# Peptides against a protein of PDB entry 3C66: the designs that were tried, part 161

Target 1, 189 residues: chain A of PDB entry 3C66
Amino acid sequence: KSWANLFEKNDFFFRYKFYLEITAYTRGSDEQHLKWSGLVESKVRLLVMKLEVLAGIKIAHPFTKPFESSYCCPTEDDYEMIQDKYGSHKTETALNALKLVTDENKEEESIKDAPKAYLSTMYIGLDFNIENKKEKVDIHIPCTEFVNLCRSFNEDYGDHKVFNLALRFVKGYDLPDEVFDENEKRPSK

## One batch from the design tools (peptide; made by RFdiffusion4, then SolubleMPNN)

Design b2_p28_6_s2 (from b2_p28_6, 13 letters changed)
Fold by OpenDDE base, seed 1:
Structure b2_p28_6_s2 (fold): chain B 189 residues (1-189), chain A 28 residues (1-28)
Amino acid sequence: as target 1 above (189 residues)
Amino acid sequence: SSIEEFIKYAIEQLEKHGSAVKNIIPEE
């Protein structure tokens, strides 16, 4: 059974208490981002496999589609702010200080030629095996291996001014607004 | 909860090893 067929979008972001967010960042061209995010996305399955074999993880289930966004990003400080604030409902309001690029505004002269930060985010739902309470699950190993694998693929991906990769552990009630439809109620604490 | 302690430990290990994993667990 392909993981893709297991859950509709609406059930996925309500089913798990915990999620691992994998975000590929690019401050550069759309072409650069497509290559970088495509590489990261192609390696997510390997990360899932490594997570599933950990004794403390019962389920690691990837969502099949990335979430895409882009911002006008005129400075390096703005790029750092995006990486710091993105991926949590608590902090994402800080991104309102930046201009979100949309299909409606992308052709505006002030936006078209502006420096941009591109974001592609993959989600993994996590269920933990509580019965093995004594085994502390250390997910740092598979996560570090994943980051190293992605960044070592091409020398250009070592440039932190252009390419970044972040993994964030998030509770279901603190997922970004982008994962919910307008009519969906955010999970409560 | 036992699960929160487990998650806290996992996060601490991620932070200690300098992984690009930013663990934003809301401090309750």
Scores: peptide ipSAE 0.023, ipTM 0.597, DockQ to the pose 0.062; fails the geometry check
Fold by OpenDDE base, seed 4:
Structure b2_p28_6_s2 (fold): chain B 189 residues (1-189), chain A 28 residues (1-28)
Amino acid sequence: as target 1 above (189 residues)
Amino acid sequence: SSIEEFIKYAIEQLEKHGSAVKNIIPEE
């Protein structure tokens, strides 16, 4: 089955028990984020390829559409909080303490000129080969290599105060609300 | 379950090496 057919499927976030989330964070300008997130997104295919060759991984399928959000982020502590809480349904409610930037509010004076954190998240659906695995799966290696690849592309991306990259492994029932339509029920445990 | 044990190992490796990977896998 071609990856192209998977990318258009409305059931992507119901198909797998496990997902790897790749989030590019930028506390800076929208232009900075566009460059950073664009780079990260361009390298996701390489991560998928490295995951697919692991004996314990049966399937690694990327969702092609990035999920984008931005928050007013006045402090470094807020930026750390975003990075800690984002990407899990269990913890994402903590983000309600921050002002989400929307098309409706982006022109408000308090929001327009405020420091912002930008987020772009890519998802990889994972299926594990648990019965016939030759070796235990160590996803640390390909994930670390991916992070290093992205961070080393430009010297500016080494500034953790501005640019961050996180990978999160989550179960389908703990995916963020952003991946589901309003009429969709999140997967059960 | 066998799958949880398998994933637990993967998480352990990520944690030991200080990876930028966060693992949130709730126990059933």
Scores: peptide ipSAE 0.055, ipTM 0.654, DockQ to the pose 0.062
Fold by OpenDDE base, seed 2:
Structure b2_p28_6_s2 (fold): chain B 189 residues (1-189), chain A 28 residues (1-28)
Amino acid sequence: as target 1 above (189 residues)
Amino acid sequence: SSIEEFIKYAIEQLEKHGSAVKNIIPEE
């Protein structure tokens, strides 16, 4: 099934109560991130397939486009902070302590040569089957398999100082601001 | 709700296995 035509952006982030965020992190070069994020993105389809067959999951729909961001990341602690705070509206404000790299500022000397953390985030909208209270869905299994698949693809991706991969389960009202347009109202609880 | 219980369980399982999966349960 061609996922490409399934959802307009504005509908996707309002349709589901729950989302799985898949974020590829790279503290390194843009080239490193391109390879890493590209790999992760290429495997998302496999994760979706594994999620869809779980009895407790009614729908697992990927948003086809990644969200890209990068921050000046001078220290390992900053990199850990990014990984901890990114992906939730509740915590993302902490990222304001870091310099967001933009097209407007990327050529500034203080930014151009600074260590950077690159982020690419894919989203999967989830709908659960509520009717069968007895069916405990362990999404941990497919998620862990996915992470292992990505990290085992190349030995370099085992270096957690450079490459990281996080999956976050988030409610729709707690999605990062990046998924909404300026004129869109965040879903209410 | 049954969904909340399900999510709670899923989170607990994720935490136990040390997965890169971070579950944020919104505080009520």
Scores: peptide ipSAE 0.025, ipTM 0.613, DockQ to the pose 0.064
Fold by OpenDDE base, seed 5:
Structure b2_p28_6_s2 (fold): chain B 189 residues (1-189), chain A 28 residues (1-28)
Amino acid sequence: as target 1 above (189 residues)
Amino acid sequence: SSIEEFIKYAIEQLEKHGSAVKNIIPEE
């Protein structure tokens, strides 16, 4: 399959056993989130390049389309809960306690002017070189460099009350429901 | 499995360095 086919949803979330999730969080305005998430998304290719040169990584392929969601987020505790629970099928049900903002409800008076948390999530499929057990793969360095690069771009992005960036390593069977269509069966363990 | 050991090591390194990477290995 051509590289172009890997950027299509088709079998991307079934192709790999492991994924790196990159989520940009914003508790603020949609304009703030657009700038923050846009910056993060623009740097994902640099992270991929740094991952690909690691001896223990055979393949690092990004899914190019971000997944967007937003929740009513009245408190800082709610914002922390979102960051803790989002990105895993095992824990994402906790988000049902919050009001998901949709195109159908966004104009409701109780939602329109409410504080919101915005989420933009990028995915990288990973394949590892298992045979070279001697090569220790430490993805900490490229991941930390990526976070620092994004956070240091503007001093405002240092405000953790507003802007956050999380990377999560997830198995394919534990991917969030958002990556699958209604007619798709979740990968088995 | 060899891959599980590899991943566990990678996660351990991330955690030791205080990485912003959250590593969740779902229990089988």
Scores: peptide ipSAE 0.037, ipTM 0.642, DockQ to the pose 0.061

Design b2_p28_6_s3 (from b2_p28_6, 13 letters changed)
Fold by OpenDDE base, seed 2:
Formats: sequence, structure tokens, C-alpha cells
Structure b2_p28_6_s3 (fold): chain B 189 residues (1-189), chain A 28 residues (1-28)
Amino acid sequence: as target 1 above (189 residues)
Amino acid sequence: SSIEKAIEYNIKNLEKFGSELKNIIPEE
């Protein structure tokens, strides 16, 4: 990877006004999540290609690395809460009610054998062509196709109790804290 | 911007059809 690519990565979450967040959720085993998230991640390139050809999209730039997190998720309600609250700085504080699994705590008895929700999130930076005020950006089509593609790959992925996929359209200032380093200041509104 | 509104509208429509796309753009 060229040094240029490294420098480009450092400001990725500051470059765009808008981001598409693609999160694969799994309430099950780590093995299940690995398969599910791996599939989703493998299809992101196709989504990018479909986004790039839209007249209203100037740039669709994927961040190459997923963000990984996992929470103790004892109930279905907790799983729904995670899906509702994750992916926005405005709402992510609600996740503090759940136990985040870390390398430091993963071996604790209360965590090790607990049901878990696994999250893998991919980001696409979006720049729109503003010049033509008449251009409608129909991002719903490629996004829907993407979801269908992922869900249809294996029948097991139709089980919403285990596998979920969410796409969020967010502004840069509302990106989750996970995308910023401790020394980085969140983009202003 | 008109583009932002169009995007917001499209996202809302996706939600209506049971899409996994969620709108996080503040209603301005």
C-alpha cells in the first residue's frame, strides 16, 4: 500500500460530508459472524460500483477496513436496541447500557459464555454532484440490491434473529466515535 | 440542499418498503 493510501486513510472520516455505513450484525457465534460479515464485506465493492455510476454521485469511496465490535446481548430486545442505536454519535451512548466485549474482559465468566452481538461496519464516503440541482440520487436502488444480494446468498441469512444488515446514511459530524482516534476532533456541523 | 432533500426522501422511501437503510439525517 502506497504511503499516499496511508495518508488518505488518515483523513477519510474528515473528507466527506456524507457516509454510508454498512453494518453486519450477528447474534450468535463468532464463526457465524465471520461468515456473515465476510460475505457482506465482499459485496461492498459491488455496491460501490453501483453507486459510482449514479449521476448524482461524484465519489463513492470505501474505507477498506471494517470496524469490529461486540456486545453482551442477553435478549432480543438488546439486539434490537443495538441495531437501533449503533451507527450515530447521537444515539450510540445508549450502547453504554450493554457490556462491550474487549480483549481485557472477554475471558470473564460473565462475558465468555454470554450471548453476544457481533458488529462489523464498513464505511463509504460519498460526494455528490451538486452542480445539477435537478439530479435526483436514487441510492435506494443499489442499496436494496445490495441487501437482497447479501440476504439471498444463504438461506440462513434470512433469520433476522441471528443475522441482520443495516445501511445508514450519516453526516460526517454524526459518525460514531469508533472512526476517530483519541487525538482527533470530530468534524463540526 | 436539494440533493440532501432528495437523498432524505429516498431513504424514507426505502424504510417504507422494508429496506435495511436507515435515515440518520436530521429533518431540516
Scores: peptide ipSAE 0.026, ipTM 0.645, DockQ to the pose 0.070
Fold by OpenDDE base, seed 1:
Structure b2_p28_6_s3 (fold): chain B 189 residues (1-189), chain A 28 residues (1-28)
Amino acid sequence: as target 1 above (189 residues)
Amino acid sequence: SSIEKAIEYNIKNLEKFGSELKNIIPEE
């Protein structure tokens, strides 16, 4: 199947057993998030290239579009909670304690001027070479290089109170609900 | 699997091993 056919959402989140989630977090302005998430997104291709050359990785396939969400985030504790709970179906229900910003509610006075946490999440589907059981797949190096590349781009991105970047290894059955349409059934264990 | 555990561990702790490095990955 051509790469072009794989860029369609159709079966991407059902195709792989394993996914790497890359989430850019910003507790600040929309402008700050746009710059930060845009930078992170622009570097994902470099990460994919580094993953593809690892002997233990058969396929590293990025999903083309980021998933965007934002929450009212009045405290630093709320921001830490978001970073802890987001990215897994097992834990994402904890985010229901926060107000999700939507197109329908974004103009409400209580939401419009409230502090916000912005999230942009990129997904990479992973397939491993099982036959080479002896080769330890160490994705730590390319992932660390990626994080360092993003964080070092601008000195401001070193402020963890505002800007954060998380990589999460997730199984297909534990992907967040956001990746599935309302009519799609989550992959089974 | 041992690979899954190793990957999960490495990714969860990535920021702990990170340092501020510029131009680590060449832009092709």
Scores: peptide ipSAE 0.035, ipTM 0.601, DockQ to the pose 0.046
Fold by OpenDDE base, seed 5:
Structure b2_p28_6_s3 (fold): chain B 189 residues (1-189), chain A 28 residues (1-28)
Amino acid sequence: as target 1 above (189 residues)
Amino acid sequence: SSIEKAIEYNIKNLEKFGSELKNIIPEE
């Protein structure tokens, strides 16, 4: 199936057993996040190309829409917690300890001027070649190259106190709730 | 010996080394 058919959310998060999550984090201004996340998003296609040529990967299909969220993040510890807990259904409940910024609450005085962590997440669905049983699939190298590419673009992106980039390999049944509609049932193991 | 086992092994390694995929600093 062409990438075009995967741009629709409809069955993307049910189609694959495995996903690569790419999350750009920013603890700073919205402007800083827009620049950082925009850069990361612009390079995802290059990562896909590198994944597709790896032995053992049959398909690497990106979901085209980023998932956006932001939290009140008053401390560096909170920022570390977000980065640790985000991206897995098993751990994401820990984020309930933080105030999620929403359209309904963003104008509240306690939220409007509060320090924030911004998150932009891209997803890649992965299918593996069953026939090449002998070859170990390692995506570490292309992922590392991707991170290096993004972080080397601007010296400011080397500041891990502000800018972070995480790549997480996740099973379909452990995808974050954000990828499913309220009426959709999470994939089973 | 199954591809599933190989995939699981690779996944486990990726999860174990997932920290290596997080906040990678470009080599100077």
Scores: peptide ipSAE 0.037, ipTM 0.618, DockQ to the pose 0.053; fails the geometry check
Fold by OpenDDE base, seed 4:
Structure b2_p28_6_s3 (fold): chain B 189 residues (1-189), chain A 28 residues (1-28)
Amino acid sequence: as target 1 above (189 residues)
Amino acid sequence: SSIEKAIEYNIKNLEKFGSELKNIIPEE
């Protein structure tokens, strides 16, 4: 079955026990984020390819659509908090302390001119070869290579005050609320 | 780097969450 058929399935976030979240963060302009997130997104396929060849990984399937959000981010501490708390249902409630930028509020003067953190998140569903107990898979290697690839593309992307990239392993039941429709029930443990 | 720490943290968390993953992720 073609990857295309997998991407159209509404059950993507219910299909796998584990997901790799790839989030591009930008504390800066929308233009900066578009460039950074676009780069990261363009490289996700390379990460998938590297994951697929690992003996311990049976399946690595990317979700094609990025999830995008932005927050008012007045301080560096807020930016660190976003990076720490985002991507897990257990911790995402902490983000409620920040103002989420929406289409309804983006034109408000207090929001329009405020420093913002932009987030673009890609998801990869993972199925592991649990039966092949003999082969240890170091997932750190392909992940590190991916980060290095993205960060080294442009010298500007080395500035952690502006550009960040996080990879998070999450269980299906701990996926952020953003991946589910209002009528969908979160997967159980 | 912060990302390396994050990756390491995620791997450790995976190790904690299941006997199934212990066999896949190299033990330190």
Scores: peptide ipSAE 0.027, ipTM 0.619, DockQ to the pose 0.142

Design b2_p28_6_s4 (from b2_p28_6, 12 letters changed)
Fold by OpenDDE base, seed 5:
Structure b2_p28_6_s4 (fold): chain B 189 residues (1-189), chain A 28 residues (1-28)
Amino acid sequence: as target 1 above (189 residues)
Amino acid sequence: SSIEEAIKYNIENLEKHGSELKNIIPEE
């Protein structure tokens, strides 16, 4: 398959058994999120490069576009809940307790002035070298380096009440609904 | 198979590390 076909949304999220999700969270202004998420996104290629050189990883392929979402987030507990529940189909239903901000509702008075949590999520498809039975694949180091790189860029990004970054290893059947079209069936276990 | 077990172990370890990677603050 040509690289062009790999950038089709539908093929990408069915192609791999495993994905690394990188989510930048911001509880603050849209401007704050734009800066934070933009920084994180700009560094994803460095993470991919570090993953590709690992003996246990055959392919690390980034999806080219982030997934953007935002929620009304009145409390710190809500923000923690978002970070805990987001990124897995198993747990994402808990987010239904929060008001998702949409183009249709963003101008409503109750939403417009409400505290918000912004999310930008990047996906990396992973293919493992199954033949190397004996070597444990550890992505912790490159992931930690990535987090450190992003967080150390500006002192403001050390404020975990505002800015957060999560990396999650997810199976294809447990990808969030956002990656599939309404007419698509998620991968089976 | 030993391969499946190794993959399972890697997945479990990666999932664990993924959860631990939340809200990491660089150590000075």
Scores: peptide ipSAE 0.034, ipTM 0.582, DockQ to the pose 0.058
Fold by OpenDDE base, seed 2:
Structure b2_p28_6_s4 (fold): chain B 189 residues (1-189), chain A 28 residues (1-28)
Amino acid sequence: as target 1 above (189 residues)
Amino acid sequence: SSIEEAIKYNIENLEKHGSELKNIIPEE
């Protein structure tokens, strides 16, 4: 079944209480990011399949489109900050200290030639089986396998100065602003 | 919830094993 037709954007980020965020980070060239993010995105299907078979997971539905963003990232500390702060509404405001690259500003000399961090984020909506309160959901296993799979694909992806991969478990009310349209109200707690 | 606790625990274990899984489960 083509995942593409399963969810309208508007409903996806309101349907689940929990989300798994998968973010591929690249501090390097656009070409490097394209390869890295493309690889990560291609493996999300495998992660979903592994999540779906866990007894404690009722539903694992991927959102089909990645969210793309890039920041001017002049230092390694900035890159670490991005990785630490991105992916949560509570912390994402810290990213305002960095220059977001947009279509409007990308040609500015100060931005065009600046080191950049590229971000591609995939989302998986999660529904858990509440009835079996006793079943520990070991999502760490499939997540670790996924990370290892992505990192092992090419030796270059072992360079954490350039390539990073983060998985975040996030509640719907704490999703980044990027997933909501301007007219959409963030889910309540 | 028991689910949130279970997930929190699993994430902590991931971090221990060098996984880049970050826990953003708000402490209630």
Scores: peptide ipSAE 0.031, ipTM 0.672, DockQ to the pose 0.071
Fold by OpenDDE base, seed 3:
Structure b2_p28_6_s4 (fold): chain B 189 residues (1-189), chain A 28 residues (1-28)
Amino acid sequence: as target 1 above (189 residues)
Amino acid sequence: SSIEEAIKYNIENLEKHGSELKNIIPEE
């Protein structure tokens, strides 16, 4: 399959056994989130380049569009819970305790003026070299470098109570429900 | 600095899950 076909949703979330998730979090205004997530998203290509040169990685292919979500987030504990539970099918059910903001409910009085956490998530599909299947691969260093790059770019994002960045390695069968259409079956182990 | 604290916070969280980013065995 051509890289061009993988830039569309199509079978991107079925194509790889492994994915790297990059999530920008903002507990604040939509404007703050737009600026923060835009910065993170603009740097994803640099992370891809760093992953591609690792001996154990054959392909690091970004999905070009972020997944956007927001939750009513009344407390700091709720914000920490979102960061802990989001990004894995095994744990995402804990987010049901929070109110997801939707186009249908965003104008409700209890939601409109409520504190919110905004999430923008980018996905990178990973294919490993067959010759190295028995070799251990470490992607921690390029991920750490990416955190440093995004956080050090602008001092305006220095408050971790407002702005956060997480990277998570997940298997295809443990991807969040958001990446699948209602008619799509989740990959099995 | 606030940036250093924010970096530390995110790196510590990354390291809590660091076992997932280290020693990846593609066939397991």
Scores: peptide ipSAE 0.469, ipTM 0.891, DockQ to the pose 0.633
Fold by OpenDDE base, seed 4:
Structure b2_p28_6_s4 (fold): chain B 189 residues (1-189), chain A 28 residues (1-28)
Amino acid sequence: as target 1 above (189 residues)
Amino acid sequence: SSIEEAIKYNIENLEKHGSELKNIIPEE
């Protein structure tokens, strides 16, 4: 089945017990973020290929649509907080302390001219070889290589105060609220 | 280089959450 058919499925975030989240962060302009996130997104397929060859991984399927959000981010501490708290349902409530930029509020003078952190998140659904129940799987190496690949591709993204990249392993029940429709119930443990 | 510092920063952050990337037990 072509990857294209997987991306149209409304059940993607219910299909897997485990997910890998790849988030590109930019504290700067929307133009800077478009370039940075576009670069990261263009490399996700290479990460998938590296995951698929691991003996413990049966399937690694990317969700093709990025999830995009932005926050008013007046301080560097706020930016670090976003990077720490984003990507898990357990911790995302801390982001409520920041002003989420929406279509309804983006033209407000206090928001329009405020420093912003932009986020683009890609998801990879993971299916593990359960038959090898006793073998621990390590995906740290492919993730580290991915960071190196994205960061080393262009020197323009060398400032971690502006451009960041995070990878997070999450269980389906701990996915961020953004991946579910209002009428969808979060997967149980 | 700024790139090396940025890589280090992101890898360190990855390692903070690295317990989640290492020793994954699919049944748990």
Scores: peptide ipSAE 0.464, ipTM 0.888, DockQ to the pose 0.628

Design b2_p28_7_s1 (from b2_p28_7, 13 letters changed)
Fold by OpenDDE base, seed 2:
Structure b2_p28_7_s1 (fold): chain B 189 residues (1-189), chain A 28 residues (1-28)
Amino acid sequence: as target 1 above (189 residues)
Amino acid sequence: SEAQEKAIELEQKRVKEELEKNPIYVEP
């Protein structure tokens, strides 16, 4: 059974206290991003499997649909800023300094041919097992392995000026606004 | 139970601390 059938969006982002965000970044063409994000997305299942075998993790459930966004990204500094600020409600407001590409504005002359940063974000809901109070859960290991796996797949993905991959551990109350519907209130702290 | 809640909180704290020490953000 695909995870897609198990979780409704609204329930998923309220179900867990912790989420792992996996974001594929591309400052380049849409084609480059499709290739890169597609690869990353294809490997998420492997990451989930690696997370699930950790004794401190009770549940690692992926949300199967990526969240897509793109920004006008004229400079490398802007690209770094996107990578630094994206993925947290606390910091995402900084992205307002950049032009979000939308269906409504994508054909505007100032946007259509502008350099863009593309983002595809996958979410994994995490529930931790409390059986062993002394057990340290280090998700850094599987996460690093995942990144290495993605980066090593093609030499082109070694170009960090174009392709980037970030994993962010966030609490439910700090999830980006994108995961909630307009009528939904984010979880409280 | 309160004990379970405390245990959960402690585990969450530990995970947070671990991740803060070892940021998952893989910089090149």
Scores: peptide ipSAE 0.026, ipTM 0.521, DockQ to the pose 0.029; fails the geometry check
Fold by OpenDDE base, seed 3:
Order: structure tokens, then sequence, then C-alpha cells
Structure b2_p28_7_s1 (fold): chain B 189 residues (1-189), chain A 28 residues (1-28)
């Protein structure tokens, strides 16, 4: 099967048992988020390259498009909650306590001028070598290098009150609902 | 800067903790 077919949304989130989620968070302006998320997204290809050369990783395949969302985020506690709960089907229901910003509600007075948390999430599908079943694949090093690269790019990105970056390792059956269409069944364990 | 070093250390810790929670078990 050609690599071209691997980039189709419909099959990507069913092809791998494991995924690495990379989420850029911004509690601030849309402009701040565009700069931060754009930087993070631009560096994902470097992370992929570092993952691919690990002996235990057979394939590291990035999904081509980020998933974008934003929430009304009036407090720092809300921002911490978003970062804690987002990225897993098991925990994402906690986000229902916050107002999701949509095209339908973005012009409402209570939402338009409210503090917001912006999220941009990139996904990498991972396939591991069967022969190395007994070897723990340590992806910590390349992931840490990636975070350091993003954070060190600009001193302003050191402000964790505004800018955050999370890497989450998830199984296919625990992917967030956002990656599936309404008619798609979640992968089974 | 010292602030940058602290931020890097914090992120490294977070990444480590996240990866430790989800050990890659390749099921036979």
Amino acid sequence: as target 1 above (189 residues)
Amino acid sequence: SEAQEKAIELEQKRVKEELEKNPIYVEP
C-alpha cells in the first residue's frame, strides 16, 4: 500500500496500536497561539526522524493536519485541568465542564471576550518491531530533545502560564473522540 | 537563562512521568 494512503484520516487512527500525541497549549491571544503552535508543528518532522532511527520503532508516521480546538478558560486552574484531561478518551469528559468555542457560539458576548485556551494537536502513529518485544523502547530522549528544541526557540515560551507543550503516549482505543467521525467505531482493545 | 533552565527541567520531568505511566508493552 502506497504511503499516500497512510495519510488519509479515515484509516490513520485505526492502523496503529499506539500513538504519540503532541499538543501545543496557549492561554492567551490567537496570535500567540499561531506562533507557538506553528513552531511546534514545524519541528514535528524532526521528532519523527529521531523516532524512526530507534531500533525498537518500525514506523513513526505523522498525521498531516493538526486538530484545533479552543475553550473558554477563565482561570489558571481551568488551564491546568485542560492539560491534565485532554488527549485521552478516559478523561476527556471532564472538559465538558468548560465551554468549547465553536463557529456557532464564538460571537456570543460571554465567549467573544473571554480568556481562552487554544489547543493544536499533532498525532504520530507508532509501530514497534516484534523482534524487540522484550526490549523497552525508550522514546524519552527524542521526546525530551523535541520539547527542549521548542521551548528554547524563544525566551517568551518559557512562560508556562501562557505556553505549554505536552507529549502523550496513548493506545488506539483511548484516542480522543475528535479523531473519529460520528459514524466510526472506536478501535477495540 | 535560569528561568529557561527551570522550564526545561519541568518539561523533561513531565515527559518522563507521562511515558512511565504508559509503558510500551508490545504484546506477544
Scores: peptide ipSAE 0.024, ipTM 0.548, DockQ to the pose 0.551
Fold by OpenDDE base, seed 5:
Structure b2_p28_7_s1 (fold): chain B 189 residues (1-189), chain A 28 residues (1-28)
Amino acid sequence: as target 1 above (189 residues)
Amino acid sequence: SEAQEKAIELEQKRVKEELEKNPIYVEP
């Protein structure tokens, strides 16, 4: 089956038990975020290729569309909180303490001129080889190489007060609400 | 640059910590 047939949103977030989330964070301008997130997104395919060659990984399948969000982020502590809490259903409720920027509110004076944290998240579905019950699949190496590749591209990305990159390994039942439509039931544990 | 190296080191640490917190248990 061509990757194209697998990219249908309808079952992607139900198909795998495990997902790797790649989130580019920017606390700065939208222009800065577009540059940073665009770079990260451009390198995801290289990460997929490195994951696929691992003996314990049967399938590494990227979702085609990034998920984008932004929050009013007045403080550095808020920015750290976003990075800690985002990407898991268990913890994402903590983000309710921050103002989500929406199309409906983005023109409000209190939001328009406020400091913002921008998020772009890519998802990779993972299927593992069952026969290696005892073999720890170490995805640390390809993930670290991916981070190094992104961060080394431009000296400006050395500023972690502005630019951040997180990789999170999550189970299907713990995916963020953003990946499901209103009528979709979250996968059971 | 030193700043870039520090940033890479910090990110590597964060990635490691995240992966250690969520060990890939291939449940049969």
Scores: peptide ipSAE 0.026, ipTM 0.554, DockQ to the pose 0.610
Fold by OpenDDE base, seed 1:
Structure b2_p28_7_s1 (fold): chain B 189 residues (1-189), chain A 28 residues (1-28)
Amino acid sequence: as target 1 above (189 residues)
Amino acid sequence: SEAQEKAIELEQKRVKEELEKNPIYVEP
């Protein structure tokens, strides 16, 4: 069965204690972002496969769809701030300093022609094998291989002024607000 | 390209730093 049929959204973001976030960033055109994020998304299944073969990982379960957002991003400093603050409930409030692009405001003159940062985020829920002792699970190798795979696909993706890719390990209680509906309560510690 | 290799290296460093901030453990 397709991953899409394994879990509904409501179960996914409450089922796991740990999540891996994969975010593709683009400060440029919508077309550039579509190509970049599409590439990243297409390779997530390969990362999952690499994670699943690790002895300490019981399950690596990808969510079915990316989360999309975009901000007016007039400066490089703003772009760096987005990359630093996005992906954690603890820090995401800093993004309120930027103008979020929405369907309601995208046609405004000040927004329509403004430089934008685009974000596409994929989530992987992680479950670990229960052992008699606490052990460190190292996912560095598969994660770096994934980054290499994405970045090496096109030479243009080496330009960090335009294209960026981040992997973040996050606990369920610190997931960004975007993953929850308005009627859902955030998981507790 | 050299530029691409450098970009990959920097990204690998960022991934490593992120994982170090949030260590993953198998807990009893």
Scores: peptide ipSAE 0.025, ipTM 0.595, DockQ to the pose 0.737

